# Ledger of designs, part 146: peptides against a protein of PDB entry 3PBP

Target 1, 203 residues: chain A of PDB entry 3PBP
Amino acid sequence: LNEKDLNLILNKSLVMYESLDSTTDVIVKRNVIKQLQFVSKLHENWNSRFGKVDIQKEYRLAKVQGPFTINPFPGELYDYTATNIATILIDNGQNEIVCVSFDDGSLILLFKDLEMSMSWDVDNYVYNNSLVLIERVKLQREIKSLITLPEQLGKLYVISDNIIQQVNFMSWASTLSKCINESDLNPLAGLKFESKLEDIATI
Target 2, 203 residues: chain A of PDB entry 3PBP as posed
Amino acid sequence: LNEKDLNLILNKSLVMYESLDSTTDVIVKRNVIKQLQFVSKLHENWNSRFGKVDIQKEYRLAKVQGPFTINPFPGELYDYTATNIATILIDNGQNEIVCVSFDDGSLILLFKDLEMSMSWDVDNYVYNNSLVLIERVKLQREIKSLITLPEQLGKLYVISDNIIQQVNFMSWASTLSKSINESDLNPLAGLKFESKLEDIATI

## One batch from the design tools (peptide; made by RFdiffusion4, then SolubleMPNN)

Design b2_p25_7_s1 (from b2_p25_7, 10 letters changed)
Fold by OpenDDE base, seed 1:
Structure b2_p25_7_s1 (fold): chain B 203 residues (1-203), chain A 25 residues (1-25)
Amino acid sequence: as target 1 above (203 residues)
Amino acid sequence: SKEDIILKAVGKKAEFNKKVQEKQK
């Protein structure tokens, strides 16, 4: 973590704090406040001599890894189990798509609409982990792993028993990114959320 | 609709990012 990153986290923490209201869950409030306090303290004590700050432990706990809600959850998947999860960057900022695979061979592409705070009380933390369904891709294969490459925006590689397939969703993700970054939702009108699937290699 | 849900979600994120960007100026 460098100074720029710290500032970003601080500003995010401030925005999160300012969003707290009487309807916010008490545990969420506590976590957001603790995060702000922690980050503020780090910022206050920031010195060029350190160059880097290691807050990965706390930050890691804010990753989309644990329990999450999906809206709407595909009814067809209620009887199936999630097998893999991946996060794919769609721009050079911080916008990303979350992908979850299921044991029926389905992939769901999800958008995180809420910012998560660091976890300060893991056992009792209420996850602000809301995801919105964008697309379901049916591969009808046993998915072994999901691979992403940082240099390849909006691309997901799916490894199954005998094939590597690429899911490319930049057709809609580019527009999504633009809408987020520019705070203009107009381009979303009529946008088709259909990814391109291609075979890359046979294993 | 699905599209409405996505629109709402993107809107929330956009608003959040905007606020963050404003603080970074």
Scores: peptide ipSAE 0.538, ipTM 0.933, DockQ to the pose 0.855
Fold by OpenDDE base, seed 5:
Structure b2_p25_7_s1 (fold): chain B 203 residues (1-203), chain A 25 residues (1-25)
Amino acid sequence: as target 1 above (203 residues)
Amino acid sequence: SKEDIILKAVGKKAEFNKKVQEKQK
């Protein structure tokens, strides 16, 4: 964590704090406040000579891991078990898509509409976890793992028993990113949320 | 609808990011 990263986290924390209201969950409020306190303290004590601060542990707890709320949750998946989770960046501004695989061979692509706070409760890693279903991709394979490459935006690699496949969702994610970054939602109208599936290699 | 849900979600994120950007100035 460098100064720029710290400032970003601080600003995010401030915005999160300022967004708290009577409708905010009590646990979320508590975590947001604790996060702001923590980050503020780091910022106050920041010295250029240090160069970086290690907050990997706390930051990791802010990642999507579950449990989470998905809206709408596909009814067909109620009886199936999530097997893998991955987060895919869609731009350089930390907009991302979350992917969850299930044991029926389905992939769901999800968007988080709420900024998650760091977890300050060791027993509960995720408190503010709201995800929106964007797309369901049915592979009809046993999914062994999900792989992402940081340099490849909007791409997910799915490893099954006999094949590696690429899921490319930049067809819609680029528009999504633009809408978020420019605060203009008009381009979302009529947008098709259909990813491209491509075979990369046979195993 | 699905589209409405997505629209709302993206809107929330957009607003959040906008506020963050303002603080970064």
Scores: peptide ipSAE 0.540, ipTM 0.934, DockQ to the pose 0.858
Fold by OpenDDE base, seed 2:
Structure b2_p25_7_s1 (fold): chain B 203 residues (1-203), chain A 25 residues (1-25)
Amino acid sequence: as target 1 above (203 residues)
Amino acid sequence: SKEDIILKAVGKKAEFNKKVQEKQK
């Protein structure tokens, strides 16, 4: 964690704090407040006796995991179970797509529209996970694992029993990223949310 | 529609990011 990253986290924490309202879950509210307090303290003590602080543990708890809501949840997947989850960066500004695999061989690509707070009470934390369905990719394979490479934006590697496949969604994710970063939603009009699937290797 | 849901979600994120960017100035 460098100063730039810390500042970003601080600013995010501030915005999150300012967004709290009466509809916010009590546990979420508590976590946001604690996060802001923590990050603020880190910022104040930056380059002091504490120097660089490893906050990886707390940050890891802010992953897309546990209970989350998907809008809309595909009805066809109601009877199936999620098997894997991955988060794929789509730009250098921490915009990301969430992918969940199911035991029917489907992948769903999801957009996280809310910022998650760090968990300060793991046992009681309610994940503020709001996800929007962008695309469903039907592989019809038993998905063993999902692999991402940080240097490869908008790419997901799907490992099944006999093949490694790449899902590339930069065809639409690049536009999505631009819309987010520039606060201009016009490019979304008519955008096709269709990823490219490519066989990489047989195994 | 699906597109409307996506649009709304992206808009929400865009607004969030904009607020963050404003704080970074």
Scores: peptide ipSAE 0.543, ipTM 0.934, DockQ to the pose 0.877
Fold by OpenDDE base, seed 3:
Structure b2_p25_7_s1 (fold): chain B 203 residues (1-203), chain A 25 residues (1-25)
Amino acid sequence: as target 1 above (203 residues)
Amino acid sequence: SKEDIILKAVGKKAEFNKKVQEKQK
């Protein structure tokens, strides 16, 4: 953690705090407040008390993990179980897509519309996992694992029993990234959310 | 609609990022 990272975390924490309202879950409110308090103290004491701060555990707890609130949830998946999860970067500015696989061979590509706070009470914390469905890809295969490469933006590798397939969604993710970063939603109009599926290797 | 839901979600994220950027100035 460097000064730049700390400032970013602080500013994110402030924005999260300012976004709290009467509709926010009580546990979420508590976590956001605790995060702001912690980061503020860390910032104030950055040059005096803290040499190395390990907050990896807290960051880990802030990662997207089940259960999810997916909107809209595909009705066809009600009877199936999630098998794998992956997060794919779509730019160098921390925008990402979440992918979940199901035991029917489906992949769902999801957008996280809410910033998650660090978890400060693991036993009682309800994860704010609000995710928006962008695309469903039906592979009709038993998905064994999902692999991402940090140097390959908007690409997901799907490993099945006998094949490795690449899902490339930069056709729409590049536009999505631009809209987020520039605060201009106009390019989303008429955008087709269709990923490219390609066989990479037989195993 | 699906498109409306996506639009709203992206808008929220964009607004969040903008607010963060403003605080960093």
Scores: peptide ipSAE 0.537, ipTM 0.933, DockQ to the pose 0.831

Design b2_p25_7_s2 (from b2_p25_7, 10 letters changed)
Fold by OpenDDE base, seed 2:
Structure b2_p25_7_s2 (fold): chain B 203 residues (1-203), chain A 25 residues (1-25)
Amino acid sequence: as target 1 above (203 residues)
Amino acid sequence: SKEDIILEAVGKKAEFQKKVKEKEK
């Protein structure tokens, strides 16, 4: 972490804390409070004993890995099993798309509408993984892995048995990013959520 | 509709991010 990153985390933590209410799960509330306390201490002691503290563990726990709610969940996928998950950055901030593959060869592109807190009690933490379905891409292939490159925004590489394919969703993700960053939802009107699929290499 | 759900979700995120940016000032 650098100072800029720490400040961002701090500000996010503050906003999360301020959003707590009576409807918030007690475990979530506890985690948010602990996160704020932790980050605040880091900030206060920056360039001191905490200046080089590795907080990757806590951050990892905030990733989309555990149970998540998809709205709406595609009915057709109810009987299928998720096989892979990936997170793709869509801008230089922290806006990202989550992709989940299924054993029917489908990819679903998802948007996180809620900020996740770090988990301070892993055994008891309730994941706040709220995801919105943006697009379903039917590859009709057995998906072996999902690969992302940090320098390539809005691009997902799908590896199957015989081919590497690229899913490029910047056609709509750029607009999405703009809407978020500028707090203007007008550009979403009429936006087509259709990704571009292309073959990259045969393997 | 799907679009409405997306719109709402993006709106929530936008609001959150706006609040974060306000704290950065």
Scores: peptide ipSAE 0.568, ipTM 0.941, DockQ to the pose 0.889
Fold by OpenDDE base, seed 3:
Structure b2_p25_7_s2 (fold): chain B 203 residues (1-203), chain A 25 residues (1-25)
Amino acid sequence: as target 1 above (203 residues)
Amino acid sequence: SKEDIILEAVGKKAEFQKKVKEKEK
C-alpha cells in the first residue's frame, strides 16, 4: 500500500464502521472494527519516506469469491455448476462487475451491493458476498476460461471451444459508473442491460 | 423487479462512495 491507498482504506473503514448497526452480523462487526483499528494505527505511524507499507496476506482486502448469493438467482441455472469467476473494472475507481460462468455455457454479470472488509479471522470469517444479477448471456459453449485485461474497462474475454469471444458491457456499465460516482440514479431509468458479443479469434 | 433491485444496489454503492469522498475532504 502507498499513502494514497492507505488513506482510501482508512476512509472506507471509517464509513463501514459508522454504518454498523444492530442488524449487522457479529463477525462482520468484529472484522470492521479490527480493520479500522489496524488501518488507523498504520496511518498514525505512516512514514512517507518508505512510500509503501506491506500488509500480511491474512489481512488483505476481501475479494469477491465464493461462496456468494445472487439476487435474483436464475432458476434455470439451479441445476448447473459455476465454472469460472472474473472481476471486470468498469472505471478507474473501484467499481467493478463480477462475472460467473456456468457449465451450460451461460454467463451472468453481477453487481456487488455490499462493501467487504479485510479478513481478520480467515478460518471463521463469513464474507459479505451479496451480488445482484444484471444480465445473463447465453453462449451455449463450453467455457474454458475467463480473461480480463486491466487496460480494457468493461470487457471480458471468454475462451471456449476454438473461439475467443469478447463480452462488452460498457453500453450500460458506463452509465452505472456515472450513477455511482455522481450519486445520481436518474440515468438508470430505462437503461437496457444488454452486452455486446464479438468473435475475436478462432483457436 | 430486476431493475428495482439494481437501482437499490447502485444507490447503496453511490451513497457509500459519497460518504467516503466526504471524509477525503
Scores: peptide ipSAE 0.568, ipTM 0.941, DockQ to the pose 0.819
Fold by OpenDDE base, seed 5:
Formats: structure tokens, sequence, C-alpha cells
Structure b2_p25_7_s2 (fold): chain B 203 residues (1-203), chain A 25 residues (1-25)
């Protein structure tokens, strides 16, 4: 964690705090406030004699993981089990796509619509567990693992028994990123959310 | 519709990031 990263977390925390209102859930309020307090204190003492604090544990709690809800959830997957989860960056601004694999060989590409807060509750509370379905990719094979490479934006590697495949969704993710970063949603109109699947290697 | 849901989600994120960027100035 460097100063830039800390500043980003702080700014996010501030925005989250400022978004709180009378309609906000009490548990959410509590977590957001605790996060802001923690990050603010860390920022205040940054580069001081207090040194650096390892916040990896808390930060990881802000990552997408179960339980979560998917909107809309594909009805065909109700009877299937999620097997793997991965997060793929689509730009350098921490915009990301979440991918979940299922035991029927399906991949779903998801977008989180809300910023997650770090968990401060004993029961490991997660602020945001809402994900939006963007695309379903049917591989029709047993998926063993999902691999991402930090230097490769919008690419997911899927490992099955006999093949490694690349899922490339930059065709639409680049537009998505642009819309988010520029606060202009117009380019989303008519956008096709269809990823490219390519065989990388045979096992 | 699916598109409407995505649009709304992206809109929320866009607004959030906009506010974050304002803090960075």
Amino acid sequence: as target 1 above (203 residues)
Amino acid sequence: SKEDIILEAVGKKAEFQKKVKEKEK
C-alpha cells in the first residue's frame, strides 16, 4: 500500500460516507463510518513515525465473494453450483468484471453496481452483494480453474481437463470503462455484450 | 430489461467515480 492507494481508499470512503442518508441501512452506516474512521486515521499518520499498517485482511473483505445476489439470475443455473470466482480488471481505474463459473460449464460475467466497504462486523458483514449479469458464456465442459493476469485487461483464462481457453470481453468492457470514467452512458446503447472465446492450448 | 439493468448499474458506478475524482482535485 502506497500513498496513492491510500488516498484512493480514503476518497472512496469519503464518497461512501457522504452518500449515507436516512434511507441507508443501519449496518451499512456503521460499516461505512468505521471504514472512514480507520482510513482517516491511517492517512493522518501516513509517513509518520507510526509506520505502515497492513490492511490486507480488511481490504480482502471488500472483494467480491459469497454470498451475493445476481440480477437477473439465469433460471437455468438455479440447480447448478458455482465452482469458481474471479475478478478481472478492465482498466487502470479499478473497474472490474466478476466472473463466476458453474458446474454445468457456464461462465457468467457480472458487474457490481455499488462500492463495497470493508467488513468491520464480527459476522463478516459485506456491504454490497449485488451483481448485475452482463453475459453468460456456455463452455459445456468441466471448469477446473479461472486464471487472470494483472497485466491483461479484460481477459480470463479458463482451464478445463483438456484445454485452456481465453475469454476476452474487451469488445464491450472498453466501452463500459469509458462510460464509467467519463460519466457518459450513451455509448452503452446498442452495445453487444458478447465475449470472444479462443483456444490457447490443448492439455 | 437486461440493458436497462446494466445501464442503471453503470450509471451508479459512474456517479460514484465522478464523486471520487472530485475528491482527488
Scores: peptide ipSAE 0.568, ipTM 0.941, DockQ to the pose 0.873
Fold by OpenDDE base, seed 4:
Structure b2_p25_7_s2 (fold): chain B 203 residues (1-203), chain A 25 residues (1-25)
Amino acid sequence: as target 1 above (203 residues)
Amino acid sequence: SKEDIILEAVGKKAEFQKKVKEKEK
């Protein structure tokens, strides 16, 4: 972590802390508080003596993995099993789209509406893993893997049996990013959430 | 509607990010 990253984590932690209220789950409260305490301590150490702070793997910001909820969950996928998950950046400000593949060949593109805290109690932590469905892309093929490239915003590469396909959702993700970054939701009106699918290579 | 759900979610994120940015200044 560099200073910028640490500051960002600290600020996020502060905002999360300040957002706690009487309706917040007790476990979430505990984790948010612990996170803030930890990050604050790191920040203090950074300013005083340490030029670099190493965060143990267990203390990394929680990423979308493991159990999560999708709202709304596509009814057609109820009987199918998730096979792969990927996170795709849509801007340089850490806004991202989550993609989950299913064994029916579907991809769902999801938006994380809740900020997650670090995992402090792995066995008992209730994750704020709430995801909102944006789009379903039907590939109708066995999806073997999902690949993302950090330098390519809003692009997902899907590997199936004999084809590599690119899913490009910047048509709507750029607007989404703008709305988030500028705190202006007006551009969302009438926005079509339709990704572009292209064959990249045969294998 | 789907759009409403997305709008709400984006709104929440926007607000969160705004608050974070305010702390960065």
Scores: peptide ipSAE 0.569, ipTM 0.941, DockQ to the pose 0.855

Design b2_p25_7_s3 (from b2_p25_7, 11 letters changed)
Fold by OpenDDE base, seed 4:
Structure b2_p25_7_s3 (fold): chain B 203 residues (1-203), chain A 25 residues (1-25)
Amino acid sequence: as target 1 above (203 residues)
Amino acid sequence: SMEDIILEAVGKKADFQKKVKEKQK
């Protein structure tokens, strides 16, 4: 964690805080406030000379919310179990795609439409934990692992019993990134959300 | 439609990111 990252987290926390209103659930409010307080404290305690932050015990109590809510969840996958999860960067910022594999050999590519906050008070706290389905890729094989390389944007490597395959979704992810970064949704019109699947190696 | 859902999702993210960027200035 560097100063830039800390500032980013702080700013995100501020934006979340500023989004709170009278209609916001009390639990949500409390959680967002606690997060902001924590991050602010970290910022205050940032030692620029040493690049160190005094992390208080509260951090140990906070839990990162996982990607547990998928909307819409493909009905065909109701009978199957998720096996792996990966996060793939699509730009040099923080835009990312979440991928979940299932035991039927399916991959779902998901978009985090909401910024997640850490859970501070409640173990089962769920807020802004929505993942939007973008694409389903059917591999029809047992997926052993998902691998991502930070230097390779929009690429996911899928390892099965006998093959390594690359899923490349930059065909649409580049557009998503652009839309997000430029706050212009026009390029999404007519966009096909179809990833390219390529065999890389036979294991 | 799925397209509409994605559009909305991207829009939300875009708005959020814009606000964050504004804070970073």
Scores: peptide ipSAE 0.532, ipTM 0.932, DockQ to the pose 0.878
Fold by OpenDDE base, seed 5:
Structure b2_p25_7_s3 (fold): chain B 203 residues (1-203), chain A 25 residues (1-25)
Amino acid sequence: as target 1 above (203 residues)
Amino acid sequence: SMEDIILEAVGKKADFQKKVKEKQK
């Protein structure tokens, strides 16, 4: 972590905290507050430069965000198993697409609409685990691996038995990114969420 | 509709990021 990263996490945590209201679930409130407290403490210690921050205690109490839900989940995939997952950056900021592959050769491209938080409860806690389905790409191949390159925005490389294919979704992801960054949703109207599939190499 | 779901999702993210940016300013 650096100061910039910490500030970002803090600001995110603050926004999450400020979004809490009387209608917010109690468990959510508790977790958001605990996370903010942790991050605030970390930030305070960082800014004061008085020494190293011990996060071991807090870390032991925190759990990674649990499973996610996909909305809508393609009915055809209920009987299939997810095989790979990848995250693809679509801009130089914080926007990304999540891709999940299935054993039927399908790829689903997903958007995380909610900011996730750590679980601070003893029991299992899942909050903001929503992923929105944007596109399903049927490759009809056994997908062995998903590869992303940080320098290549909106591109996913799919490795199958005999071929490497590139999935390029910048055609719609660029618009998506713009909408998010500019807080203007108008460009989404009529946007087609169709990725370009290209063969890169035969192996 | 799928479009409505995406629109809502993007809207939520946009609002969130806007607030974050305001704090970073």
Scores: peptide ipSAE 0.530, ipTM 0.932, DockQ to the pose 0.869
Fold by OpenDDE base, seed 3:
Structure b2_p25_7_s3 (fold): chain B 203 residues (1-203), chain A 25 residues (1-25)
Amino acid sequence: as target 1 above (203 residues)
Amino acid sequence: SMEDIILEAVGKKADFQKKVKEKQK
């Protein structure tokens, strides 16, 4: 953790706090407030008390605790069980796509519309993060593993019993990233959310 | 529509990042 990272976390926490309103869940409010308090104290004591804090690991763990709410949830998947989850970076600015596989061979690509906070409650409450469905890919295979490579943006490797396949969604993710970073949604109009599927290797 | 849902989600994220960037100045 460096000063830049700490400032980013602080600013994110501040924005989250400022977004709280009367409609926000009480548990969410509590967690956001506790996070802000913690990060603020950390910032104040950065030069004096906290030499090395692995806050990034804990933050990542909180961020990656899986999908909570998917909108819309495909009705066909109600009868199936999620098997794997992965997070794929689409740019260098922490924008990412969440992928979930199911035992019917389906892969869903999801977008996080909310920033997730750490859980601070003793009850291990997980923030109910909303995920928006972007695309469903039907592989019709038993998915054993999902692999991502940090140097390969917008690419997911799907491992089944006999094949490794690459899912490339940069065709739409690049536009998505641009829209987010530039605060311009116009390029989303007419955008096709269709990933490219390619066989990489036979096992 | 699904498109509207995506637009709203991306908009929320964009606004969030914009606010964060403003605080970083």
Scores: peptide ipSAE 0.530, ipTM 0.931, DockQ to the pose 0.837
Fold by OpenDDE base, seed 2:
Structure b2_p25_7_s3 (fold): chain B 203 residues (1-203), chain A 25 residues (1-25)
Amino acid sequence: as target 1 above (203 residues)
Amino acid sequence: SMEDIILEAVGKKADFQKKVKEKQK
């Protein structure tokens, strides 16, 4: 982490905190507050050249969340199991697409519409996430792994038994990025959410 | 519709990022 990243995390945490209301789950509230407290403390110590930050305790309590809230979840996939997950950046502003593969050979491209917080309770998991289905790509292959390259925006590499394929979704992700960054949703009208699939190598 | 769901989702994210940007000023 650098100062810029820390500031961003702090500001995100603040916005999340400010979004809490009476309808928010108590556990979610607690976790958001804990996250804000943690980040704030970290930020304070970061700005102090004499300060030390002991974050070990907090990290022991924090757990990573997964993509467990998908809207809508494809009915066909209720019979199948998720096999891999990847997160792909679509711009330099940390907008991202989440991809989940299934054992039927399907890829689901998902959008995170809400900022996700960590679970700060070792005994309880909080799934404060929201994922929206954008596209389903049917590869009809056994997917072994998903690979992303940080320098390649909007590209996902899918490794199967005998082939590496690239899924490029910048055709629509670039528009999403623009809409988000400019707070203008007009470009979404008529947008087709169809990724480009290309064979990269046979293995 | 699926389009409406996506539109709403993108809108939420846009609003969130806007608020974050405001705090960064």
Scores: peptide ipSAE 0.529, ipTM 0.931, DockQ to the pose 0.881

Design b2_p25_7_s4 (from b2_p25_7, 11 letters changed)
Fold by OpenDDE base, seed 3:
Structure b2_p25_7_s4 (fold): chain B 203 residues (1-203), chain A 25 residues (1-25)
Amino acid sequence: as target 1 above (203 residues)
Amino acid sequence: SKEDIILEAVGKKAEFNKKVKEKEK
């Protein structure tokens, strides 16, 4: 953690705090407040008390993990079980797509619309895993694993029993990234959310 | 619609990022 990272976390925490309202879950409110308090104190004491601060555990708890609230949830998947999850970067500004595989061979590409706070009470914390469905890709294969490469934006590698396939969604993710970063939603109009599927290797 | 849901979600994220950037100034 460096000063730049700390400032970013602080600013995010402030924005999260300012977004709290009467509709926010009580547990979420508590976590946001605790996060702001912690980060603020850390910032104030950055040059005096803290040499190395390990907040990896708290960060890890803030990562997307089940159960998920997916909107809309595909009705066809009600009877199936999620098997793998991956997060794919779409730019260098921390925008990302979440992918979940199911045992019917489906991949769903999801957008995280809410910033999650660090978890300060694991036993009682209700995860705010609100995800928006962007695309469903039907592979009709048993998906063994999902692999991402940090140097390859908007690409997901799907490993099945005998094949490695690449899912490339930069056709729409580049536009999505631009909209987010520039606060201009106009380019989303008429955008087709269709990923490219390509066989990479047979195994 | 699906598109409306996506639009709303992206809008929320965009606004969040904008607010964060404003605090960085």
Scores: peptide ipSAE 0.552, ipTM 0.936, DockQ to the pose 0.842
Fold by OpenDDE base, seed 1:
Structure b2_p25_7_s4 (fold): chain B 203 residues (1-203), chain A 25 residues (1-25)
Amino acid sequence: as target 1 above (203 residues)
Amino acid sequence: SKEDIILEAVGKKAEFNKKVKEKEK
């Protein structure tokens, strides 16, 4: 974590704090407050000589790795089990798509609509882990793993028994990114959320 | 609709990011 990253986390923490109100869950409030206090302290004690702050332990706990809620949850997948999860960057900022695979061979592409705080009380923490369904891709294969490459935005590689396939969702993710970054939702109107699937290699 | 849900979600994120950016100035 560098100074820029720390500042970003601080600003996010501030925004989260400012969003707290009387309707906010008590546990969430506590976690957000603790996060702000922690990050503020780090910021105060920032020493340029070191250039790094290690807060990965706490930050890691804010990752989208479940449990999570999906809205709407695909009814067809109710009886199936999630097998893999991956996060794919869609721009050079921090916008990302979450992908979850299921044992029926389906992939769901999800959007995280809420910011998650660091966990300070793991056992009692209320997860702010809400995801919105964007697209379901049916591969009808046993998915072994999901691979992403940082330099390839909006691309997911799916490894099954005998094939590597690429899912490219930049056709809609680019628009999504723009809408988020510019705070203009107009381009979403009429947007088709259909990814491109292609075979990359046979294993 | 699905599209409405996505729109709402994106809107929330956009608003959040906007607020964050404002603090960065």
Scores: peptide ipSAE 0.553, ipTM 0.937, DockQ to the pose 0.880
Fold by OpenDDE base, seed 2:
Structure b2_p25_7_s4 (fold): chain B 203 residues (1-203), chain A 25 residues (1-25)
Amino acid sequence: as target 1 above (203 residues)
Amino acid sequence: SKEDIILEAVGKKAEFNKKVKEKEK
């Protein structure tokens, strides 16, 4: 964690705090407040005796995991079970796509529309995981694992029993990124959310 | 529609990011 990252986390924490209202879950509210307090303290003590602090543990708890809501949830997947989850960066500004695999061989690509706070009480924390369905990719394979490479934006590697496949969704994710970063939604009009699937290697 | 849901979600994120950027000034 560097100063730039810390500042970003601080600013995000501030915005999250300012967004709290009466409809916010009590546990979420508590976590947001604690996060802001924690990050603020880190910022104040930066380059002091605390210097660089490892906050990876707390930050990791803010990952997309555990219970989450998907809007809309594909009806066809109701009877199937999620098997793997991955998060793929689509730009250098921490915009990301979430991918969930199911035991029917489907991949769903999801957009996280809400920022999550760090968990300060793991046992009681309510994950604010709001996800929007962007695309369903039907591989019809038993998916063993999902692999991402941080240097490869918008690419997901799917490992099945006999093949490694690459899912590339930058065809639409680049536009998404632009819309988010520039606060201009016009480019979304008519955008096709269709990823490219390519066989990488047989195994 | 699906597209409307996506649009709303992206808009929400865009607004959030905009607010974050304002803090950076």
Scores: peptide ipSAE 0.554, ipTM 0.937, DockQ to the pose 0.884
Fold by OpenDDE base, seed 5:
Structure b2_p25_7_s4 (fold): chain B 203 residues (1-203), chain A 25 residues (1-25)
Amino acid sequence: as target 1 above (203 residues)
Amino acid sequence: SKEDIILEAVGKKAEFNKKVKEKEK
């Protein structure tokens, strides 16, 4: 954690705090407040006392791990089990896509619309449990693992029994990123959410 | 529709990011 990262977390925490209102869940309120308090304290003492702080544990708890709600949930997957989950960055501003694999060989690409808070009251606390379905990719293979590379934006590697495949969704993710970063949603109109699948290697 | 759901979600995130950027100034 460096100063830039801390500032970002602080600013996010502030925005989250300012978004709280009478309709906000009590547990959410409490967690957001605790997060802001913690981060503010770190920021205040960053150059004087703390230097480097390891907040990896708390940060991990803010990542998408489940449980979560998918909207809309593909009806075809109701009887299948999720097998893997991965998060793929689509830009340098921490916009990301969540991918979940299922035992039928399906991949679903998901978008989270809300920022998550760190867990303070409960270890498994999830502020945002709502994910939006962007795309379903049917591989019709037994998916063993999902691999992401930090330096490769919008790319997911899928490992099956006999093949490694790359899912590239930058065709639409680049537009998505732009829309988010520029606060202009117009480019989303007519956008096709179709990823490219490429064989990388046979096993 | 699917597109409407996506639009709404992206809109929420966009607004959030905008507010964050304002604080970065």
Scores: peptide ipSAE 0.554, ipTM 0.937, DockQ to the pose 0.883

